# Peptides against a protein of PDB entry 5Z08, part 221

Target 1, 168 residues: chain A of PDB entry 5Z08
Amino acid sequence: RQKDEWAKKTSSLMKQLDWFIGEHLGAMLAAEELGGPVVGELMEIDPDDLSAGFNAHGKLKKATSQPDLDRRQRRIDDIWGPQDEQGQAHKRKRGADEALAASAEMRDLIEQLMNKLVEAGGDNSATYVEIPRESAAARFLVRSKVAMFHPNDARRLRLVDFGRDLDD
Target 2, 222 residues: chain B of PDB entry 5Z08
Amino acid sequence: GLPRLIDAIEEASKIPAKRRQTPIKPTIEKLTTHLYTHGASPDSLLRLADLLTLRNHLDQASLAAITRNLYPSSTVSDEVVLRFIGALGHGQLKPTLALQALFLRWLVMVYHLLENPGVLGQVYGVLFDLLDTAAIRPQLCHLLALVTRRKHVRPFRIQAILTLSRQTGGDPNLTGLLRVFKNYYPEIIVGDATKGRASAFKHPDPQWRQHLDEIQQRRSEA

## One batch from the design tools (peptide; made by RFdiffusion4, then SolubleMPNN)

Design b2_p22_5_s1 (from b2_p22_5, 15 letters changed)
Fold by OpenDDE base, seed 1:
Structure b2_p22_5_s1 (fold): chain B 168 residues (1-168), chain C 222 residues (1-222), chain A 22 residues (1-22)
Amino acid sequence: as target 1 above (168 residues)
Amino acid sequence: as target 2 above (222 residues)
Amino acid sequence: EDEWARKLKTLEEIYKRLQYSL
């Protein structure tokens, strides 16, 4: 009975999280990937909080080369710029596809982070997920204080240990 | 339903408060309760945007109450956005600056529900030119922070913000907007006068966001 | 029980932090 209640609560929360990622966060993540505004950086990241969570390489990787930024900006303008109805429909579809891709990446990353935490059995060194790239999803998780990079390897990401804060 | 409530308010809005046969407050309360519970459809949003932005005989408290409960149940059309943008600035026919600040705050809170976020980028100049209006500057800077793209970060706008920042004694909202500009052009030197604490453009109302999410979730399950 | 509780608490905290950062 209690196990079933916990399973139901967990399932319900997962559905809410999946909705939040898919319907709200995904578009913003896609916008960041496409050279739009940074998700959540509009918030006071205390430079000191940034410095504490970002290792020396947790510098926002240098804005992709100006050419890549311009290419991404063109892609945003191609997605959201005024075009004829047919062009807008194709652009809306492309924007939706990018939002879906960003949502899927965020969801997968959260799942991997949680799975590694469970598998590690309390060994913090075993909790790292290897990420293929520094994505908007990965950066947002770090900025949100959900995850942290390995101090010496920005390709390794782990879930923040909430246990100390949750047992108090 | 919601359309009938809007009809009643539209008719009442044509008549000065002193000449109304019935108090409008009970109808406004029914409207705001309905909006809080169910949100507004795209069609209802357009009608409400007209009530909020066009000169009529509704009192400021009623207009503010409607704006505070203006939860979209679906998406927000370009037409709705443009009604609110058109209502910004100085003029006898425009809403009060206090109400304009609420509109800008609303646009920030529903930005993720826009059918075309690019519509705000098209009116970027109109928004930017209002930065000298102190009463709406906090919300305006927040909206501009969301809307700004590389194409909007131009030398003349950088200089305009820097000049205005000096004139205002380093308004933290302007410093926050300059930080957004710097994300596109890292070489932008935020002068010593702007070394102050940049405003965090935090979500202006987390409770409103949560309630909006609940309304939006009910739509996806239907 | 403890594992499910921990998982739920972790998910709740993730969700809260993501929401707070928007």
Scores: peptide ipSAE 0.529, ipTM 0.503, DockQ to the pose 0.299
Fold by OpenDDE base, seed 2:
Structure b2_p22_5_s1 (fold): chain B 168 residues (1-168), chain C 222 residues (1-222), chain A 22 residues (1-22)
Amino acid sequence: as target 1 above (168 residues)
Amino acid sequence: as target 2 above (222 residues)
Amino acid sequence: EDEWARKLKTLEEIYKRLQYSL
């Protein structure tokens, strides 16, 4: 009975977290990966806005063709191609795909971090997850004080100890 | 160093301003400059918490200036937290409500540096019972939003927030706190009185956060 | 039982910290 209640509560919270990541955080993470604003600076990025790209100041580029295409914008333009109607539909689809990919990466990273914490059995040295790259997801977890990098290896990430309040 | 500055301020705090041989303002300015540059060690932080929370002869402007520059160089102990919590509420020996609001704001900004975040959960009832105090309510709701766990979300507290929200005309901070409660219990019925804009409880001072992170990084390199 | 409680509390804290950072 009590185990079933804990399982139900955990499942409910996981669904809420998945919704939060998918509906809110994923687009912001994708924007940061694309050279947009840092997650939390702009609230409610529409995945469709990701297709427009960001200027060097992290602002949505208005359609003005100014030539000093920051390397970030060139990458965005290279990723997103010319503004033809078909190009805009492809851009919107790619923006949605990037948001989905970022959401999946964040979810997987959280799951790995939690699994390693359980497997380590209290050994802090064994709690590190190896990350393939420093992603927007990894950076956001660190900024949020959810995770920390290994002091000597930026490819290793672990959960922050939330203290004894988890044991009471 | 910082300990010598604190010693001088502690001695001056025992004496009324009119009876001091030397003005305290230059020493306060040296202290705040030092705190801004280097932060406060755990031991210094405890001494400063006593200066801020205990009744003494320091002026309100000096106390506010110290609080605004109270960067921890390390962790924040339970003892320091309890000094600030003990300073909350109404009473002749309590700090001003304006200073209490600064303390609550500080606790929000250093929450991630607490040695034991659980200490705030243990005093949750004390914090919650102060929600009727309008002058500290914004910062108090923000702190409670961070501290609240499933064990704190009780029917009587839900009803208390709903009642207070109606009485205040739908204070956005109370609506924000109720949304935090709903994260634990989605079945909480939010009556029409809570229809409105909720506070998002954003970090109160991004510049202060950035400066704190710089101070914390220097210690990890030492 | 303790493991499930710990997992739930950890998830709650993660979720809160993520939300607060937005």
Scores: peptide ipSAE 0.540, ipTM 0.612, DockQ to the pose 0.290; fails the geometry check
Fold by OpenDDE base, seed 3:
Structure b2_p22_5_s1 (fold): chain B 168 residues (1-168), chain C 222 residues (1-222), chain A 22 residues (1-22)
Amino acid sequence: as target 1 above (168 residues)
Amino acid sequence: as target 2 above (222 residues)
Amino acid sequence: EDEWARKLKTLEEIYKRLQYSL
């Protein structure tokens, strides 16, 4: 009985989270990935700093790798690069599903982060998820204080330990 | 047809104007004439959105001319909307703020043709955070006035717009947006800075609307 | 009980932090 109640509560919350990601967050993440503004409140962020992205510490990076600009730049490079016939077909499919893709990426990252936390059994070194790239989803998780990058490797992301904050 | 014109412009957009063998202006004129007469299909809109939002070698006058004639013949997809939203803000690879203002104006004028108006509600935060950008603020406030629902009217956004209104000396567009917020929450105290003239957010181009309606009617009769 | 409670609390915190950051 009690296990069933916990399962129902967890399922209900997962549905709410999935709705929030799909119906609210996904389009904003897609906009960021297209080189749009950063997801969330920019009240304290200079618009010029938005282009800089975030470092491994969740701080705004200076000028070098503009990750948001990188996807747009890749699309530009795909437009300006040698149009091999195979390259054009890949362009058409990627655009229509960017909000869905961003939603899926966020959902998958959250799931992986939670799974790694459970698997690690308290070993913080084993809690890191390897990410292929710094995505809008990954950056938003860090800005939201849900996740943190490895100090020395921006390809490694872990869930923040809420245990201390939840008991207060 | 329209696809062939877009093909030619896409190819020309890859080449600096000084290195083009053929002037692009006649092709742009043919495109804009076609768009004015027939509008753009969803597929053509997506291709044109990419041409307008991605950095290329097209001149600003050509981009503006395409945008001014960007009549949808049918609906506007979420993907097309997201291309224009992704083009907003500051950055070296982003369109000029003048062109961004035209995109926002376009979104206002085609809002009723969106396949999913909810997509703009999903990116509400992104749009709201750009209100400090003076060059796009008039069109941005108008778009937000259309998009705003009760769920978007949060205490922090109320405070943010009040603060920005004070800082701008009571921008009429911000005052107009605050009035939209007040429709959902009457208890919002619009401070003295907002007692000024508010924008009524009227349709930005009645002639463009009329011509769009004519294009849309031809679709329903076919 | 403890694992389900922990999972639920973690999800609640994730959801709250994501919402607060918008």
Scores: peptide ipSAE 0.538, ipTM 0.426, DockQ to the pose 0.289
Fold by OpenDDE base, seed 4:
Structure b2_p22_5_s1 (fold): chain B 168 residues (1-168), chain C 222 residues (1-222), chain A 22 residues (1-22)
Amino acid sequence: as target 1 above (168 residues)
Amino acid sequence: as target 2 above (222 residues)
Amino acid sequence: EDEWARKLKTLEEIYKRLQYSL
């Protein structure tokens, strides 16, 4: 009985987390990944805004032709293709795809962090997840104080110990 | 050390300023300097929480200065948290609303150091019922944004925030709190009265955060 | 029971910290 209640509560919370990541966080993560504002600086990023790209200062590019497009901005422009109607549709789709990818990465990373915590059985050395890259998701987890990098290896991420008082 | 400074301030707090033999300001400055440099242990935090929350003869500037430098060197106990929560609201024996706002800001800034973050969830109702107090509402909404869980998002609280939002002309902090509620219940209609910019509940003081992190790092290395 | 409780509390804390950082 009690186990089933905990399972239900956990499942319910996971659904909420998944919704939060997918519907709210994903676009912001994608924006940060694409060189936009850091997650939390801009509260609402329309996937359509992702398609416009970001300037070197992480601000949404208004269509003005400033020449010194940092390599990152060129990449964004290259990623988001021509501004024709087909290009806009492709840009919107790509923005949505990037938001989905960022959401999936965040979700997977949280799941891995949780799984490693359970598997480690209290061994802190075994709690590290190996990350393929420093993503916006990984950075956000660290900034949020959810995770921390290994002191000597930025490819290893672990969950922050929230304290033993989670047991009371 | 810090305990001796607290002792001196505790004794001075019992005496009206006009009747003190020695000015307390130099001792407060020593205390705040010490707190800034080393932070406060859990025991010192409790004593300081009592000084800050209990009615005494300390001046508001001194109390504010202590609060602004109240860096925990370790964790923050439930007892410390409850002292600050108990000090909230209206009453002749309660701290000023300005000081209460500083306490709430402090709780926000040290939230990650709470021994039991759940303690704030247990007193959620007490915090929520203070939302009508305009002077503390910004910091209170920020704290509630941190504390809120699905179990706290109840129809009566949703309605209470919506009503208060209408009454306040769409306070951005209330809109921000409603957004947090909406994360748990997407079907919550943030009514037209909340068309205003929501507060993002950003960290209130990045410099204070950085300094806290430096104090906390010294503990992990010891 | 303790494991599930711990997992739930951990998830709650993760979710909270993520929300606060926005």
Scores: peptide ipSAE 0.545, ipTM 0.585, DockQ to the pose 0.311; fails the geometry check

Design b2_p22_5_s2 (from b2_p22_5, 13 letters changed)
Fold by OpenDDE base, seed 1:
Structure b2_p22_5_s2 (fold): chain B 168 residues (1-168), chain C 222 residues (1-222), chain A 22 residues (1-22)
Amino acid sequence: as target 1 above (168 residues)
Amino acid sequence: as target 2 above (222 residues)
Amino acid sequence: KEEWARKTKTLEEIYQRLQYAL
């Protein structure tokens, strides 16, 4: 009973993670690989400019069309904007193919990282996965603090030990 | 549909509860049921953010019920985020601190759906300056833990958080935020000022997350 | 039992950290 409940919960979480990677994260990772914005990097806008957007009563004064939203939208439009119908179809297809590739790479990397953690039996030296390249997926796993590089070898990646935070 | 329910609540919000011809509770229940089943579109989400953040005659229980069922069916715009941020702090025209804590919790739970996560980084100072407000501090520290980047970790903010940690007897949420700062500046000494356990900033509501994921998944299949 | 619990908790933590890094 309890083993089956944990197995069901694990399967449900895996499906949710696969959906999140495939439908949401993959496109952003593909955009990073194609020279788009870095996933999870905050655009630098001065906090003082936004504080001016509020009145003394705590109400938003203007829907400040933030120029940076227009720049990001222009960059997305420059990547995805209406060229000729054939050029758009090819660009959309390429973008979809790159999103699928990025999703598959992220999923495979997470699976390898988890499998190595189980196989290592507590030996941290045996938990490293060799990565063929520093991908957007690998960089994002490190930025998210899911994974860490080997201190002397950026081609070796391991899962962060969550154990201390999980047993509480 | 959802727009008509919002229209009815907007009109009722202009009238004191004692002067309403009809009880608003049945309409709130229909709204929350609809939100739980289908989520809120970007347009509906903005209208609901105005109802939640602007001073009106809606009761606190109704506002809290709407906030607890405020599932986005799509993305969350900068405008929606800024409505909730503008509602934070002390003032006679601002929502109660209890409702502000629910807004901060909501922002934590929908952070991955923001159209521009950078918008919270832009208002970082406004959020940071509210850390002295004990009633919202747990959720505020959690949100700041998500939003904090190297550019936000300034010497004056390090000193401010250390001072506030000492003044609060080592609040675990402040210790958790200092641990986030230490990821950018390893030289920060957390231990002497913060003898307490650091908060891990776990997801506030796993059931709410699961239900949000189900709503979001239905949109991708449609 | 413990292995499945650990796997589930690990997946939850991965998923949470990925969401928070966006």
Scores: peptide ipSAE 0.494, ipTM 0.623, DockQ to the pose 0.382
Fold by OpenDDE base, seed 4:
Structure b2_p22_5_s2 (fold): chain B 168 residues (1-168), chain C 222 residues (1-222), chain A 22 residues (1-22)
Amino acid sequence: as target 1 above (168 residues)
Amino acid sequence: as target 2 above (222 residues)
Amino acid sequence: KEEWARKTKTLEEIYQRLQYAL
């Protein structure tokens, strides 16, 4: 009975987490990967902002200060030009694909971190997940105080000990 | 030590400022300096919570200064939390709304140090019913954003936020809270009333966070 | 029993921390 209640609660939390990652966090992580703002600095990244790309400073590439006429014409051409529709569709698709990839990476990383914690049976040395790269997902987990890097190996990530208060 | 400073302030708090033999400001400064350097133990936190939340003769500047330096050296008990929650709202015996906003901000900043984070979930209704109080709404929404779980997201609360959002012209904090609700119930139509930018509920004070982390780190090394 | 409780509490904490960091 109680096991089933915990299993249901776990399943519910997983669904909530998956939704949160997919619908909210993924796009922001993708933006960070693309050289956009660090996750938590901007609340919402419009998929159109992802498509516009970011400058070397992580700011949205302001369309270069070409005179207002060229901006208007480019906006019209960018809206109605057939090549620009394909280009915009490709940019939107790329932004969506990056958001999906970032979401999947975050989800997988959380799952691995949790699995290693369970498998380690209290051995802190066995709790590390090997990460292929320092991703926006990994960095965000660290900034969130969910995970920490190994002090000597930035390719190893572990779940932060949330304290014994989880056992009471 | 900290207990003696608290004792002196407790005694001074019983006496109107005009009738005090000694100025309290130097003692408050010593207290705040001590809190900044070492933090407060659970026992000291409880005593300070009483000083902050109970009606006494301490001036608002002193109370605010204590609250701004209220670094826990360890955990925050349910009792401490409940003192601050009990101090919220309107009433002649309640702290000022400005001080209540500082308490809510403090609870946000120490949320990860609560002995039982579930205590805030138990008083969720009390917190939620204060959303109409504009002066504390920003910090209250932030705290609720941390506390909210699926069990709290009820149709009547969804409707209450939507109604209040319309009445406030789309308060970004309410929009932010409604976004948190939407995480649990995607079908929530954040309607036209939320045309405003949602609040991000970022950490209210990064410097305070950093300093808290330093105080907490000393505990883990001891 | 304890394992599922721990898993649930861990997930809850992860989720909270992620939300707070936004």
Scores: peptide ipSAE 0.513, ipTM 0.578, DockQ to the pose 0.353
Fold by OpenDDE base, seed 3:
Structure b2_p22_5_s2 (fold): chain B 168 residues (1-168), chain C 222 residues (1-222), chain A 22 residues (1-22)
Amino acid sequence: as target 1 above (168 residues)
Amino acid sequence: as target 2 above (222 residues)
Amino acid sequence: KEEWARKTKTLEEIYQRLQYAL
C-alpha cells in the first residue's frame, strides 16, 4: 500500500514535470539557445550583456568583440526578423523543433542526474553526469539550484543533494 | 457561466450583508466550485482580483474561499499581479493582513504562470519594505526568494535584512532570504545574526499545485 | 520504501525549483 502510493505519486510528479518541461520550459530554453533572453533573467540582462553570453558557470561573460555581437544580432534577426510567409512557416517549424529538442535535452539531463544520484549510493564523486555541451538546459538547472557544476570541470554536472538542504 | 456568477457577487458586494435580499453564500459556493473545476480566465481573474482587493461588503470567509480556489486556467496578467501587490500593507482601505498573506501565498503558487515575472521585480522595493510586517513575512520572504535577482541585492537591503533578523531573534524566513542573497554575493555573512534554521521555502500547498497542473494541462490539450 | 520516498521528494524539489526559476 505505502509503496504503491509513493510509486503513484512519483509517476504523477514525473508526468507533471514532463508536461511543464514540454509546454513551458522547452520553448524558453530554445529561445535562450537561439540567442534570446535567458530563462528566468529576462529583465536583468542589459541588451549589451545578452551579447556577452554565459561562462561555464552560467554567469554573464563580458561582452566580447563587435563581431560576436553582429553574429548574435544576425541570429536574432534570422530567428525573429520579418520573413515572407514561407520563411515564417520554416521559422515556426524550426522554432518548434528547437523547443522539442530543448525539452528532450532537459528531460534526459534530469533523468541522468537522478539516475547517477541513485547509482552513487551516497558517493558524491560518482554523482556527476558528463554533459556534451553547456546547454541552456544545463545552465537553467544550475540557476534553479537543481544542479551544480564540478568546481574544476564544467562538463560535469551533478544533482544538488536536497536531503541536506531539506533537513537543515 | 463564471461571468454571471461574478456579476452576481459584484452586485452583492456593494450591499451590506444585513441589507441583501438573498444570501450570497450559495453564489460564492457555486463560484468556488466552478473555479475548482475549470479555473479562471485572465478576464475573470482581473474581476476576482478587484473583488478580493477592493473594499466591499463581502465577508472574510468568502474572500478567503475565493482566494483558495483562484486557479488560473491560463496565464496571470501584470494587472492582476499589481492588484494584489497594491492591496499589501497597512491601511483602512486595504484587506486584512490574513487575506494579504493568502494573496502572497497565491502569488508564490502561480509565479510560473505570470505573463511577465519581471513585474514583481519592478515592485521589488514595495515588497521588500513590507518585511517588518510579521503577519505576512513568511509568504513575503518566499515570494522575494523567487523574485530576487542580482540587481535587487543591494548593500542597504542586505543590512536591512540583517538588522531585521537581529530584531526578530533570527526569523527563519529572513535567514532563508539571506541565503538567496548569498547566491548572488557569496561574501554575505549569514553568520551570528541568523542563529536560526533557514526556511527552505517549500511549496505552500502540494495538493493545490497538483490541481493547478491538472487545470493547466487541460488548457494545453484544448 | 525509503528509496521511493527519496525519489518522490527529489522530483518534487526539482519541479519546485524549476518553477521558481522562471
Scores: peptide ipSAE 0.489, ipTM 0.625, DockQ to the pose 0.397
Fold by OpenDDE base, seed 2:
Structure b2_p22_5_s2 (fold): chain B 168 residues (1-168), chain C 222 residues (1-222), chain A 22 residues (1-22)
Amino acid sequence: as target 1 above (168 residues)
Amino acid sequence: as target 2 above (222 residues)
Amino acid sequence: KEEWARKTKTLEEIYQRLQYAL
């Protein structure tokens, strides 16, 4: 009985999380990957600072090279600009494909992070997931305080230990 | 439908309770039931925000009941947010501090549905200056914990929280907000007065969240 | 039993933190 209640609750939460990632968060993450606004930082990112990208610590890279303002404006215009119906259809399709890819990456990262936490059996050193790239998904997990990078290796990500805050 | 219920409540809100020809309570109950079942559209949210924030003849129990059932079926506009922010603080024309605390709690619970979360950052100063108001401080600190970004963490605000924390004997909500500030500036010394338990700013109502998620999911399927 | 409770609580916390970071 109680195990079944927890299983049902877990299943319900997973469905809610999958919906949230797929229908809401994925498009925003895809926009970030394409050089759009950073998820959750829409207010603070000077459009000029967005072009500089983020360092491994989530800090704005100082734009050392003059980002080709034209390339960025073209990318924004390529995402949001009024193109012809065919161009809009191709952009919508590409945007949808990028949103699906970002959603899948976020979902996979969360699953891997949770699985590693369970497998580690309390060994914090074994809780790290190797990430192939610093994605918008990985950065967002860190900004959200869901995950942390390894201090010496930005390719290693672990789930934040919520245990201390959950037992209170 | 919901618009007709709002129309009836708007008209009733203009008239003192003793002068109403019909009791408003049954209409409020129909409204809250509808909101619980279907949520409120952006247009309905704006109208309800005006009813909740503007001085009228509605009783506090009715206003609180509407606020507790104010589920957005879609997004929350900047205009709706600004109505609730404008209703905060002291003044004869402002809602009660108890109702303001419910508005702040609502903003926390719908933060992820804001069309532009940025609007709260633009009014950050207005929110921050209300931290001395004890009755709304818990919910205000929670909202500020969500809204705070590096640009808001200024030396004068750090000092203001530290001073207020000392004056309040280390309010856990202020300590929680200082921990948020410390994430942006690790060098912030949280003095001995703030060594107390910080608020974790947990979701105020998990059942309300779950019900909101169910309402939001129905919209994506339609 | 304890494992399922921990998994559920972890998912709740993840979901909450993701929502708050928007």
Scores: peptide ipSAE 0.491, ipTM 0.623, DockQ to the pose 0.382

